# Peptides against a protein of PDB entry 5LHZ, part 64

Target 1, 78 residues: chain A of PDB entry 5LHZ
Amino acid sequence: QLLKSVFVKNVGWATQLTSGAVWVQFNDGSQLVVQAGVSSISYTSPNGQTTRYGENEKLPDYIKQKLQCLSSILLMFS

## One batch from the design tools (peptide; made by RFdiffusion4, then SolubleMPNN)

Design b2_p18_7_s3 (from b2_p18_7, 7 letters changed)
Fold by OpenDDE base, seed 5:
Structure b2_p18_7_s3 (fold): chain B 78 residues (1-78), chain A 18 residues (1-18)
Amino acid sequence: as target 1 above (78 residues)
Amino acid sequence: SSSLIQKLLEKVQRFLNS
């Protein structure tokens, strides 16, 4: 369930979920879901393929870039 | 909430530091 969605210029949409997660829908069609209390993050590529990553796992650079973007968004929420 | 956002922020930072 959605709590609130925020439009982020040149990025896409960021939505807070009732589950305690933040869901980012990027303009390139990819998606990122980060939830507190869960040891992994979820990335969905533009083609719809979803991959979960652990926090000690080496991430592809493009995912790190999106996490950095998410970090900036979260800082705006704080 | 701000506390939730902070937890998410910290989590993201952990991933970025992996």
Scores: peptide ipSAE 0.743, ipTM 0.928, DockQ to the pose 0.908
Fold by OpenDDE base, seed 1:
Structure b2_p18_7_s3 (fold): chain B 78 residues (1-78), chain A 18 residues (1-18)
Amino acid sequence: as target 1 above (78 residues)
Amino acid sequence: SSSLIQKLLEKVQRFLNS
C-alpha cells in the first residue's frame, strides 16, 4: 500500500510504502525499491527485468547514480 | 517516519560504498 507519492523534477516519482520501502519510478522507465530490514535492493530495468543486489556486491555505475539520486530524495522526505 | 528515512539513508550509503 502507498503512503505518500511525490513528483521529483527531472527524476520521476518517489513513493513511500507501508512496508517500510521507498519506490522510485524513474523517467527512463527504470525502478528502484529500497526497503528497511532487507539486505538487498531491487532494480527493475526499463524492459522490466528485475535484479536484486546485495550490500557487498559491486554495483553498476548507473545503479550507483540512481542510488545517489535516491539519497537526495530521502533527505527531502525527512 | 524520520527514523525510517534515516534507516533507508544509511542503507543506501552502505550500498554506495560497496
Scores: peptide ipSAE 0.744, ipTM 0.927, DockQ to the pose 0.839
Fold by OpenDDE base, seed 2:
Structure b2_p18_7_s3 (fold): chain B 78 residues (1-78), chain A 18 residues (1-18)
Amino acid sequence: as target 1 above (78 residues)
Amino acid sequence: SSSLIQKLLEKVQRFLNS
């Protein structure tokens, strides 16, 4: 379930889920889900392909860019 | 909650440092 969705200019939508996750839907059609207490993050590309990454994995730069964006969003909510 | 946001922020930072 959704708790709250926030529009982020030039980014997309950020939604807090009842599960304790934050779900970002980017303008390019990609998605990122980060949940506390889970060892991985979930990225969905614009074509719908979903990949989970572990904390110690080497991340693609485009994923890191989106994580940096998410970090900024989280800081706004803190 | 602020606690949840902080946990998420710390997690994201760990991934960024991978």
Scores: peptide ipSAE 0.743, ipTM 0.927, DockQ to the pose 0.890
Fold by OpenDDE base, seed 3:
Structure b2_p18_7_s3 (fold): chain B 78 residues (1-78), chain A 18 residues (1-18)
Amino acid sequence: as target 1 above (78 residues)
Amino acid sequence: SSSLIQKLLEKVQRFLNS
């Protein structure tokens, strides 16, 4: 269930979910879901492939870039 | 929720710093 959706300039849409997650839909068609209390993050590529990453595994640079973007978005929510 | 956002920020930072 959606709580609030926010348009983010030059990024896309960020939505807070009742689950305690933030769901970002990027302009390039990819998606990122980060949820409190879960040990992993979820990335969906533009082609629809979803991958979950753990905190201790090596992340691709493009994932790190989107996490940095998400960090900025979260700061906007605060 | 400010507390939720803070938790999410901390989680993201852990991933970025790992």
Scores: peptide ipSAE 0.742, ipTM 0.927, DockQ to the pose 0.793

Design b2_p18_7_s4 (from b2_p18_7, 8 letters changed)
Fold by OpenDDE base, seed 4:
Structure b2_p18_7_s4 (fold): chain B 78 residues (1-78), chain A 18 residues (1-18)
Amino acid sequence: as target 1 above (78 residues)
Amino acid sequence: SSALTQKLLEKVQKFLDA
């Protein structure tokens, strides 16, 4: 269930879920879901392929870039 | 909330530091 959605210029949309997750829909068509209490993150590529990553995995740089962007977005939520 | 935000920030940082 959705709590709050914010438009982020030149990035996309970020939505806070009641589950404690944040869901980012990027302009390039990719998606990222990060949820408190879960040891993995979920990335969906523009073609719809979803991959889960654990916190000890070495991530692709493009994923790290999106995570850094997410960190900035998180500060928009109170 | 600020508490949730902080939890998520810390989690994301763990992934970035891996």
Scores: peptide ipSAE 0.702, ipTM 0.923, DockQ to the pose 0.795
Fold by OpenDDE base, seed 2:
Structure b2_p18_7_s4 (fold): chain B 78 residues (1-78), chain A 18 residues (1-18)
Amino acid sequence: as target 1 above (78 residues)
Amino acid sequence: SSALTQKLLEKVQKFLDA
């Protein structure tokens, strides 16, 4: 379930979930889900393909860029 | 919450540093 959705200019939408996750829907159609207490993150490409990454694996640069963006977004939440 | 935000920030940083 959704708790709160925030529009982020030039990025997309960021939503807090009741699960303790943050779900970002980027303008390019990709999505990123990060949840506390879970050792992986979920990235969905614009074509709908979802990939989970572990915290100890090297990420593609384009994913890192989105994670850095997410860090900035997280500062918007209390 | 601030606690949740901090946990998520720390998690994201771990991924960025891997």
Scores: peptide ipSAE 0.702, ipTM 0.923, DockQ to the pose 0.800
Fold by OpenDDE base, seed 1:
Structure b2_p18_7_s4 (fold): chain B 78 residues (1-78), chain A 18 residues (1-18)
Amino acid sequence: as target 1 above (78 residues)
Amino acid sequence: SSALTQKLLEKVQKFLDA
């Protein structure tokens, strides 16, 4: 379930879920889901392929860039 | 909430520092 959705200029949409997760839908069609208490993050590419990453593995730079963006968005929800 | 935001920020930072 959705709690709150915000439009982020030049980024896309960010939604807080009742699960405690934040779901970002980027303008390029990709998606990122981060949830407290879960040891992995979920990235969905524009073609719909979903990959889960653990906190101890090296991330692709394009994922890191989106995570940095998500960090900035999270500050908007505080 | 502030508490949830902080938890998520800390999690994201762990991934970025890996």
Scores: peptide ipSAE 0.704, ipTM 0.923, DockQ to the pose 0.865
Fold by OpenDDE base, seed 3:
Structure b2_p18_7_s4 (fold): chain B 78 residues (1-78), chain A 18 residues (1-18)
Amino acid sequence: as target 1 above (78 residues)
Amino acid sequence: SSALTQKLLEKVQKFLDA
């Protein structure tokens, strides 16, 4: 369930879920889901392919960039 | 909430530092 969706200029939409997750839908069509209490993150590419990454995995730079963007969004929510 | 936001920030940072 959705708690709140916020438009983020030059990024896309960020949604807080009742599950404790934040779901970001980027303007390039990709998506990130990060949830408290879960040891992995979910990335969906623009073509719809979803990949889960563990916290000890080396992430591709393009995903790190999006995570950094997500951090900025989270700071916005705080 | 602020607590949840902080928790998520710390989680994301772990991924960035891996």
Scores: peptide ipSAE 0.702, ipTM 0.922, DockQ to the pose 0.862

Design b2_p18_8_s1 (from b2_p18_8, 9 letters changed)
Fold by OpenDDE base, seed 4:
Structure b2_p18_8_s1 (fold): chain B 78 residues (1-78), chain A 18 residues (1-18)
Amino acid sequence: as target 1 above (78 residues)
Amino acid sequence: SSDRELIENIRKLLRELS
């Protein structure tokens, strides 16, 4: 269930779900799903491949960049 | 690690939204 969706210029769409998750659909076709209380983040590449990353796992740089973007988006929601 | 810190910061922000 969707709570709130915001358009982020030059980034894409970010949606807050009733589950507590935030779902970002990036303009490049990739997606991130993050949720408090869940030990992993979900990244879906433009080709549809989904990878889950744990908090102790080394992140690819492009994932870090998207997560930094996400942190800024979350501040927009506040 | 810095990666862990980044994820934890995001989780903190998520909790603040809840």
Scores: peptide ipSAE 0.664, ipTM 0.916, DockQ to the pose 0.895
Fold by OpenDDE base, seed 1:
Structure b2_p18_8_s1 (fold): chain B 78 residues (1-78), chain A 18 residues (1-18)
Amino acid sequence: as target 1 above (78 residues)
Amino acid sequence: SSDRELIENIRKLLRELS
């Protein structure tokens, strides 16, 4: 279930879920789902492939960029 | 690891949001 959806200019939509996760739908067609207490983040590429990234693995630069963007979004939520 | 720090920062923010 959705708690709150926020339009983020030049980024897309960010939605807070009742599960505690935050779901970002980026303008480029990719998606990111993060949740505290879960050891991995979920990234869905524009082609629909979903990849989970653990906290101990090296992240692709484009993932880092989206995570940095997410950090800014989360600061705006609070 | 900078990647680890980034994820940890996100998780901290998520906890604050809850």
Scores: peptide ipSAE 0.664, ipTM 0.916, DockQ to the pose 0.902
Fold by OpenDDE base, seed 3:
Structure b2_p18_8_s1 (fold): chain B 78 residues (1-78), chain A 18 residues (1-18)
Amino acid sequence: as target 1 above (78 residues)
Amino acid sequence: SSDRELIENIRKLLRELS
């Protein structure tokens, strides 16, 4: 269930879920789902392939870039 | 690692949001 959706110019949409997760839908068609109490992040590529990354894994550069973007978005939510 | 640090930063921000 959705709590709040925010349009982020040149990025996409960021949505707070009732679960406490944040869901970002990027303009390139990819998606991120992150949640504080969960040990992994979820990335969905534009082709619909979903991959979960644990906190001890080395992240692909494109994931790190999107996570940096997410960090900035979360700062805007506060 | 820097990757872990990035994720932990995001989790901190999420906790502040909730």
Scores: peptide ipSAE 0.663, ipTM 0.916, DockQ to the pose 0.863
Fold by OpenDDE base, seed 5:
Structure b2_p18_8_s1 (fold): chain B 78 residues (1-78), chain A 18 residues (1-18)
Amino acid sequence: as target 1 above (78 residues)
Amino acid sequence: SSDRELIENIRKLLRELS
């Protein structure tokens, strides 16, 4: 279930779920799902392919960029 | 690593929201 959805200019939509996860739908069609207590992040590419990244693995630059964006979004939620 | 730090920062922020 959804708790709160916010529009982020030039980024997309960010939604806080009752599960504790945050779901970001980027304008480029990609998506991120992150959740406290879960050791991996979920990235879905515009073509629908989903990849999970663990906390100890090297991240692609485009993932890091989106995570930086997510960090800013989470600050907005606070 | 910087990647781990980034993820940990995200997790910290998530914990603060919940």
Scores: peptide ipSAE 0.664, ipTM 0.917, DockQ to the pose 0.859

Design b2_p18_8_s2 (from b2_p18_8, 9 letters changed)
Fold by OpenDDE base, seed 1:
Structure b2_p18_8_s2 (fold): chain B 78 residues (1-78), chain A 18 residues (1-18)
Amino acid sequence: as target 1 above (78 residues)
Amino acid sequence: SEDKKLIQEIRELLSKLS
């Protein structure tokens, strides 16, 4: 269930879920889902392919960029 | 690693939201 949705200029929409997850829908059509108690992040590409990334694997640069963006969003939420 | 630290930062920030 959705708890709170925020429009982020030049990024997209960031939604806090009742589960504790944060769901970001980027303007490029990609999505990120992150949750504190889960060991992996979920990324869905614009073509709909979903990939999970663990904390011990090398991240593609475009994923790192989106995570950096997410970091700034989360700082604003708190 | 740098990537691991980034993910951990995200998780830490998430924990403060809930």
Scores: peptide ipSAE 0.595, ipTM 0.895, DockQ to the pose 0.906
Fold by OpenDDE base, seed 5:
Structure b2_p18_8_s2 (fold): chain B 78 residues (1-78), chain A 18 residues (1-18)
Amino acid sequence: as target 1 above (78 residues)
Amino acid sequence: SEDKKLIQEIRELLSKLS
């Protein structure tokens, strides 16, 4: 279930889920799903392929960029 | 690592949101 959806200029849409997860749909068609109690982040590429990244592994630069963006969004929500 | 720090930052922010 969706709790709140916010439009973010030049980024896309950020949605807070009732599960506690935050779901970002980027303008490039990619998606991120993050949740506090989960040890991995979920990235979905524009073609629909989903990859999970753990907290101890090396992240691709494009993932880091999107996570930095997500950080800013989460600051806005709080 | 910086990557781990970034993910932990996200988790911390999520915790505050919940």
Scores: peptide ipSAE 0.592, ipTM 0.895, DockQ to the pose 0.861
Fold by OpenDDE base, seed 3:
Structure b2_p18_8_s2 (fold): chain B 78 residues (1-78), chain A 18 residues (1-18)
Amino acid sequence: as target 1 above (78 residues)
Amino acid sequence: SEDKKLIQEIRELLSKLS
């Protein structure tokens, strides 16, 4: 269930879920789902393929870039 | 690693948000 959705200019939409997760829908059609108590992040590519990345796993550069963007969003929410 | 640090930063920020 959704708590709050925020439009982020030139990025997309960021939504806080009742589960504690944050869901970002990027303008390129990709998505990220992250949650504090979960050891992995979920990335969905524009074609709908979902991949989970653990905290000890090497990340693709495009994932790092989106996570950096998410970091900035979360800082604004705090 | 830097990747691990980035994920941990995200998780830390999320914990503050909830």
Scores: peptide ipSAE 0.595, ipTM 0.896, DockQ to the pose 0.913
Fold by OpenDDE base, seed 2:
Structure b2_p18_8_s2 (fold): chain B 78 residues (1-78), chain A 18 residues (1-18)
Amino acid sequence: as target 1 above (78 residues)
Amino acid sequence: SEDKKLIQEIRELLSKLS
């Protein structure tokens, strides 16, 4: 269930779910799903491939960039 | 690691929203 959706210029859409997850749909077709209490983040590439990343592993730079963007979005939700 | 800190920051922000 969707709680709140926000359009972010030059980024895409960010949606807060009642589950506690935040779902970002980027303009490039990629997606991020993060949730408190879940040890991994989910990234889906534009081609539909999904990869989960734990907090103890090295992140690709493009993932880090998207997470930085997500951080800014979460601050806006606050 | 820096990556770990970034993810932890995200989780911290999420916890404040919930």
Scores: peptide ipSAE 0.595, ipTM 0.895, DockQ to the pose 0.859

Design b2_p18_8_s3 (from b2_p18_8, 8 letters changed)
Fold by OpenDDE base, seed 3:
Order: sequence, then structure tokens, then C-alpha cells
Structure b2_p18_8_s3 (fold): chain B 78 residues (1-78), chain A 18 residues (1-18)
Amino acid sequence: as target 1 above (78 residues)
Amino acid sequence: SSDKELIEHIRELLSKLS
């Protein structure tokens, strides 16, 4: 269930879910879902492929960039 | 790793959300 959605200029939409997750829908068509207490992040590419990344594995640069963006978004939520 | 630190940072921020 959706709790709060915010439009982020030049990024897309970020939504806080009642589950505690944050769901970002980027303008490039990709999506990112992160949640405290969950050991993996979920990335969906523009073509619809979903990949989960654990905290101990190396991340592709484009994932790291989106995570950096997410950190800035989370500051906006505060 | 720096990747792990980034994820941990995000989780810390998430934990502070209402």
C-alpha cells in the first residue's frame, strides 16, 4: 500500500510504502526498491528485468549512481 | 566495501522515516 508519493525534479517519482520500503520510478524507466531490514535491493531495468543485489556483492556503476540519487531523495523525505 | 557502506547508509536513512 502506498503511503506517500513525491515528485522529484529531473529524477522521477519516489513513493514510501506502508511496508517501510521506498520505491523510486526513474525517468529512464528503471525502478529501485529498498527497505530497511531487508538484505537486498531490487532494481528493475527499463525492459522490465528485475535483479536483486545483496549488500556484499559488487554493484554496477549505474546502480551505485541511482543509489546515490536515492540517498538524496531520502533526505528530501525528512 | 564502499558498495556495502552505501547500502548501509541508505538503510539508516530509511530507518528514520516515519
Scores: peptide ipSAE 0.610, ipTM 0.898, DockQ to the pose 0.892
Fold by OpenDDE base, seed 5:
Structure b2_p18_8_s3 (fold): chain B 78 residues (1-78), chain A 18 residues (1-18)
Amino acid sequence: as target 1 above (78 residues)
Amino acid sequence: SSDKELIEHIRELLSKLS
């Protein structure tokens, strides 16, 4: 279930879920889902392929970039 | 690593939303 959705200029949409997760839908068609208490993040590429990344795993640069963007978004939610 | 720190930072921010 959706709790709150916000439009982020030049980024896309960010939605807080009742589960406690935050779901970002980027303009490029990719998606990120992060949740406290879960040891991995979920990235979905524009083609629909989903990959989970653990916290001790080396991240691709494009993932880090989107996570940095997410960091800014989460500050907006506060 | 910096990657781990980034994820931890995200989770920290997320925890504050709850």
Scores: peptide ipSAE 0.611, ipTM 0.899, DockQ to the pose 0.865
Fold by OpenDDE base, seed 2:
Structure b2_p18_8_s3 (fold): chain B 78 residues (1-78), chain A 18 residues (1-18)
Amino acid sequence: as target 1 above (78 residues)
Amino acid sequence: SSDKELIEHIRELLSKLS
């Protein structure tokens, strides 16, 4: 279930789920899902392909950019 | 690694929202 959705200018929508996850839907059509207690993050590309990344693996630059954006969003939520 | 630190930072922030 959705708990709260926030519009973020020039980014997209960020939604807090009742599961404790945060789901970001970016303007470029990509998506990012992160959750405390889960060892991987989920990225969905604009074409619908989903990839999970563990905390110990090398991240593509475009993923890191979106994670940094997410970090800023989370600061706004708190 | 910096990638791991970034993810851990995000998870820490998430823990404060719940």
Scores: peptide ipSAE 0.608, ipTM 0.898, DockQ to the pose 0.906
Fold by OpenDDE base, seed 4:
Structure b2_p18_8_s3 (fold): chain B 78 residues (1-78), chain A 18 residues (1-18)
Amino acid sequence: as target 1 above (78 residues)
Amino acid sequence: SSDKELIEHIRELLSKLS
């Protein structure tokens, strides 16, 4: 279930879920799902391929960029 | 690693929202 959705200019939509996760739908068609208490993050590329990354894995730069963006978005929810 | 720190930072922020 969705709790709150916010439009982020030049980024996309960010949605807080009842599960505690935050789901970001980027304008480029990619998606991120992150949740406290879950050991991995979920990234879906524009072509629909989903990859989960653990905190000890090396992240591609494009994912790091989106995570930095997500960090800023989360501050908007506070 | 810096990647780990970034993820941990995000998780910390998330924990404050719920």
Scores: peptide ipSAE 0.613, ipTM 0.899, DockQ to the pose 0.893

Design b2_p18_8_s4 (from b2_p18_8, 11 letters changed)
Fold by OpenDDE base, seed 2:
Structure b2_p18_8_s4 (fold): chain B 78 residues (1-78), chain A 18 residues (1-18)
Amino acid sequence: as target 1 above (78 residues)
Amino acid sequence: SEDSQLIQEIRSLLAKLS
């Protein structure tokens, strides 16, 4: 279930879920889902392919960029 | 690593929201 959705200019939509996860839908059609207590992050590409990344693996640059954006969004929420 | 630190930062911020 959705708890709160916020429009983020030049980014897309950020939604806090009742599960504690945060779901970001980017304007390019990609998506990120992150949650405290979960050891991996979920990225979905515009074509619908989903990949999970663990906390110990090397991240693609485009993922890092979106995570940096997410960090800024989370700071905004708190 | 830098990548690990980024993920940990996000996890830390999420913990503050819940």
Scores: peptide ipSAE 0.593, ipTM 0.894, DockQ to the pose 0.867
Fold by OpenDDE base, seed 1:
Structure b2_p18_8_s4 (fold): chain B 78 residues (1-78), chain A 18 residues (1-18)
Amino acid sequence: as target 1 above (78 residues)
Amino acid sequence: SEDSQLIQEIRSLLAKLS
């Protein structure tokens, strides 16, 4: 279930879930899901393909950029 | 690594929201 959703200008929508996850829907059609207690992050490309990345894995630059954006969003939720 | 630090930062922030 959704806890709250926030519109982020020039980024998209960020939603807190009751599960403890944060779901970001980017304007480019991609999505990120991160969750406390889970060791991997979930990225969904605009075509619907989902990939999970572990915390010790080398990240593609475009993923890193979105994660940096996510970090800023999480600070906003604090 | 730099990437692991970024993910750890995010996980830390998430924990604070719980």
Scores: peptide ipSAE 0.594, ipTM 0.894, DockQ to the pose 0.820
Fold by OpenDDE base, seed 3:
Structure b2_p18_8_s4 (fold): chain B 78 residues (1-78), chain A 18 residues (1-18)
Amino acid sequence: as target 1 above (78 residues)
Amino acid sequence: SEDSQLIQEIRSLLAKLS
């Protein structure tokens, strides 16, 4: 369930879940779900395809950009 | 790697929120 949802200007919505996960819904229709203690991140493309990325694999540039954005969001939450 | 460091940073920040 949802704990807190925050509108992020020029990005979309970021939601903290009771599970400890953070769910970001970007304006371009893509999504990220990250959670402490989970070894992978989840990316969902605008068409609904979900891909999980591990900690040691090379990331596509667009994923890196989303993660940088996520980092900024998380800093804002703290 | 740089990518792994980015993910580690994310995890570190998440841990602080929890």
Scores: peptide ipSAE 0.592, ipTM 0.894, DockQ to the pose 0.891
Fold by OpenDDE base, seed 5:
Structure b2_p18_8_s4 (fold): chain B 78 residues (1-78), chain A 18 residues (1-18)
Amino acid sequence: as target 1 above (78 residues)
Amino acid sequence: SEDSQLIQEIRSLLAKLS
């Protein structure tokens, strides 16, 4: 279930789920899902391919950029 | 690493929301 959704200009939509996950739908069609208690993040590319990244993995730069954006969004939620 | 620190920051922020 959806708890709260916010529109972020030039970024997309961010939604907090009742599960504790945060779901970001970026304007480029990609998505991030992060959740407390889960050791990996989920990235879905615009073509629908989903990749999970662990906390000790080397991240692609575009993932880092989106995570930085997510960090800013999470600060807004709190 | 820098990457792991970024993820940990995200996790920390998520914990504050719960």
Scores: peptide ipSAE 0.594, ipTM 0.894, DockQ to the pose 0.812

## One batch from the design tools (peptide; made by RFdiffusion4, then SolubleMPNN)

Design b2_p19_3_s1 (from b2_p19_3, 10 letters changed)
Fold by OpenDDE base, seed 3:
Structure b2_p19_3_s1 (fold): chain B 78 residues (1-78), chain A 19 residues (1-19)
Amino acid sequence: as target 1 above (78 residues)
Amino acid sequence: MESTIQALLEKVQRFLENS
């Protein structure tokens, strides 16, 4: 279930879920899901391919950039 | 869900710092 969806200028949409997750839909068509209590994060590329990354895994630069963006979004939710 | 947001913030920071 969706709790709240926020439009983020020049980024896309960020949605809080009742599951404790935040779901970001970026303007480039990619998606990022981060959920409390889960050890991994989920990234979906514009072509629909989904990859899960662990906490100690080396991340691609484009994933790091999107996580930095997510950090800023989470701060504005608080 | 302020406590959940804080947990997510900390999780994201761990991913960025450990990468």
Scores: peptide ipSAE 0.714, ipTM 0.911, DockQ to the pose 0.839
Fold by OpenDDE base, seed 1:
Structure b2_p19_3_s1 (fold): chain B 78 residues (1-78), chain A 19 residues (1-19)
Amino acid sequence: as target 1 above (78 residues)
Amino acid sequence: MESTIQALLEKVQRFLENS
């Protein structure tokens, strides 16, 4: 279930879930889900393809950029 | 909820640092 959804200027929507996850829906149509206690993160590209990345896996630059953005969002929620 | 946000923040930072 959804706890709260917040509109983030120039980014999209960020939603806190009761599961302990944060779900970001970016303006470019991609999505990112990060949940505490899970070893991976989930990224869905605009075409709908979902990829899970491990903590020690080398990430594409565009994923890193979105994670940096997510960091800023998380700080907003705090 | 605040602790969860902090945990998520730390997780994201680990991903960025370990990439």
Scores: peptide ipSAE 0.715, ipTM 0.911, DockQ to the pose 0.877
Fold by OpenDDE base, seed 4:
Structure b2_p19_3_s1 (fold): chain B 78 residues (1-78), chain A 19 residues (1-19)
Amino acid sequence: as target 1 above (78 residues)
Amino acid sequence: MESTIQALLEKVQRFLENS
């Protein structure tokens, strides 16, 4: 279930879920899901392909950029 | 909720730093 959805200018939509996750829908059509208590993160590309990454994996630069953006969003929620 | 947001923030930072 959804707790709160916010529109983030030049980014997209960010939604807090009752599960303890944050779901970001970027303007480029990609999506990122990060959930508390889960060891991985989920990225979905604009074409619908989903990849899960572990904490110790080397991430593509574009994923790092989106995670940095997510950090900024999380700070806005706090 | 606030504590969850903080936990998520720290998790994201770990991913960025460990990558």
Scores: peptide ipSAE 0.714, ipTM 0.911, DockQ to the pose 0.858
Fold by OpenDDE base, seed 2:
Structure b2_p19_3_s1 (fold): chain B 78 residues (1-78), chain A 19 residues (1-19)
Amino acid sequence: as target 1 above (78 residues)
Amino acid sequence: MESTIQALLEKVQRFLENS
């Protein structure tokens, strides 16, 4: 369930879920879901393929970039 | 909710640092 959706210029939409997770829908069609208490993050590519990454796993650069963007978004919500 | 956001921020930072 959705709590709040915020439009982020040049990024897309960021939504807080009732679960406490944050869901980002990027303009390129990709998605990122991050939730506290879960050991992984979820990334969905523009083609709809979803991949979960662990905390100690080496991430693709494009994922790192989106996580950095998410950090900025989270700061906006604080 | 504020604590949740902070927890998420810390989690994201860990992912970035450990990658």
Scores: peptide ipSAE 0.715, ipTM 0.911, DockQ to the pose 0.873

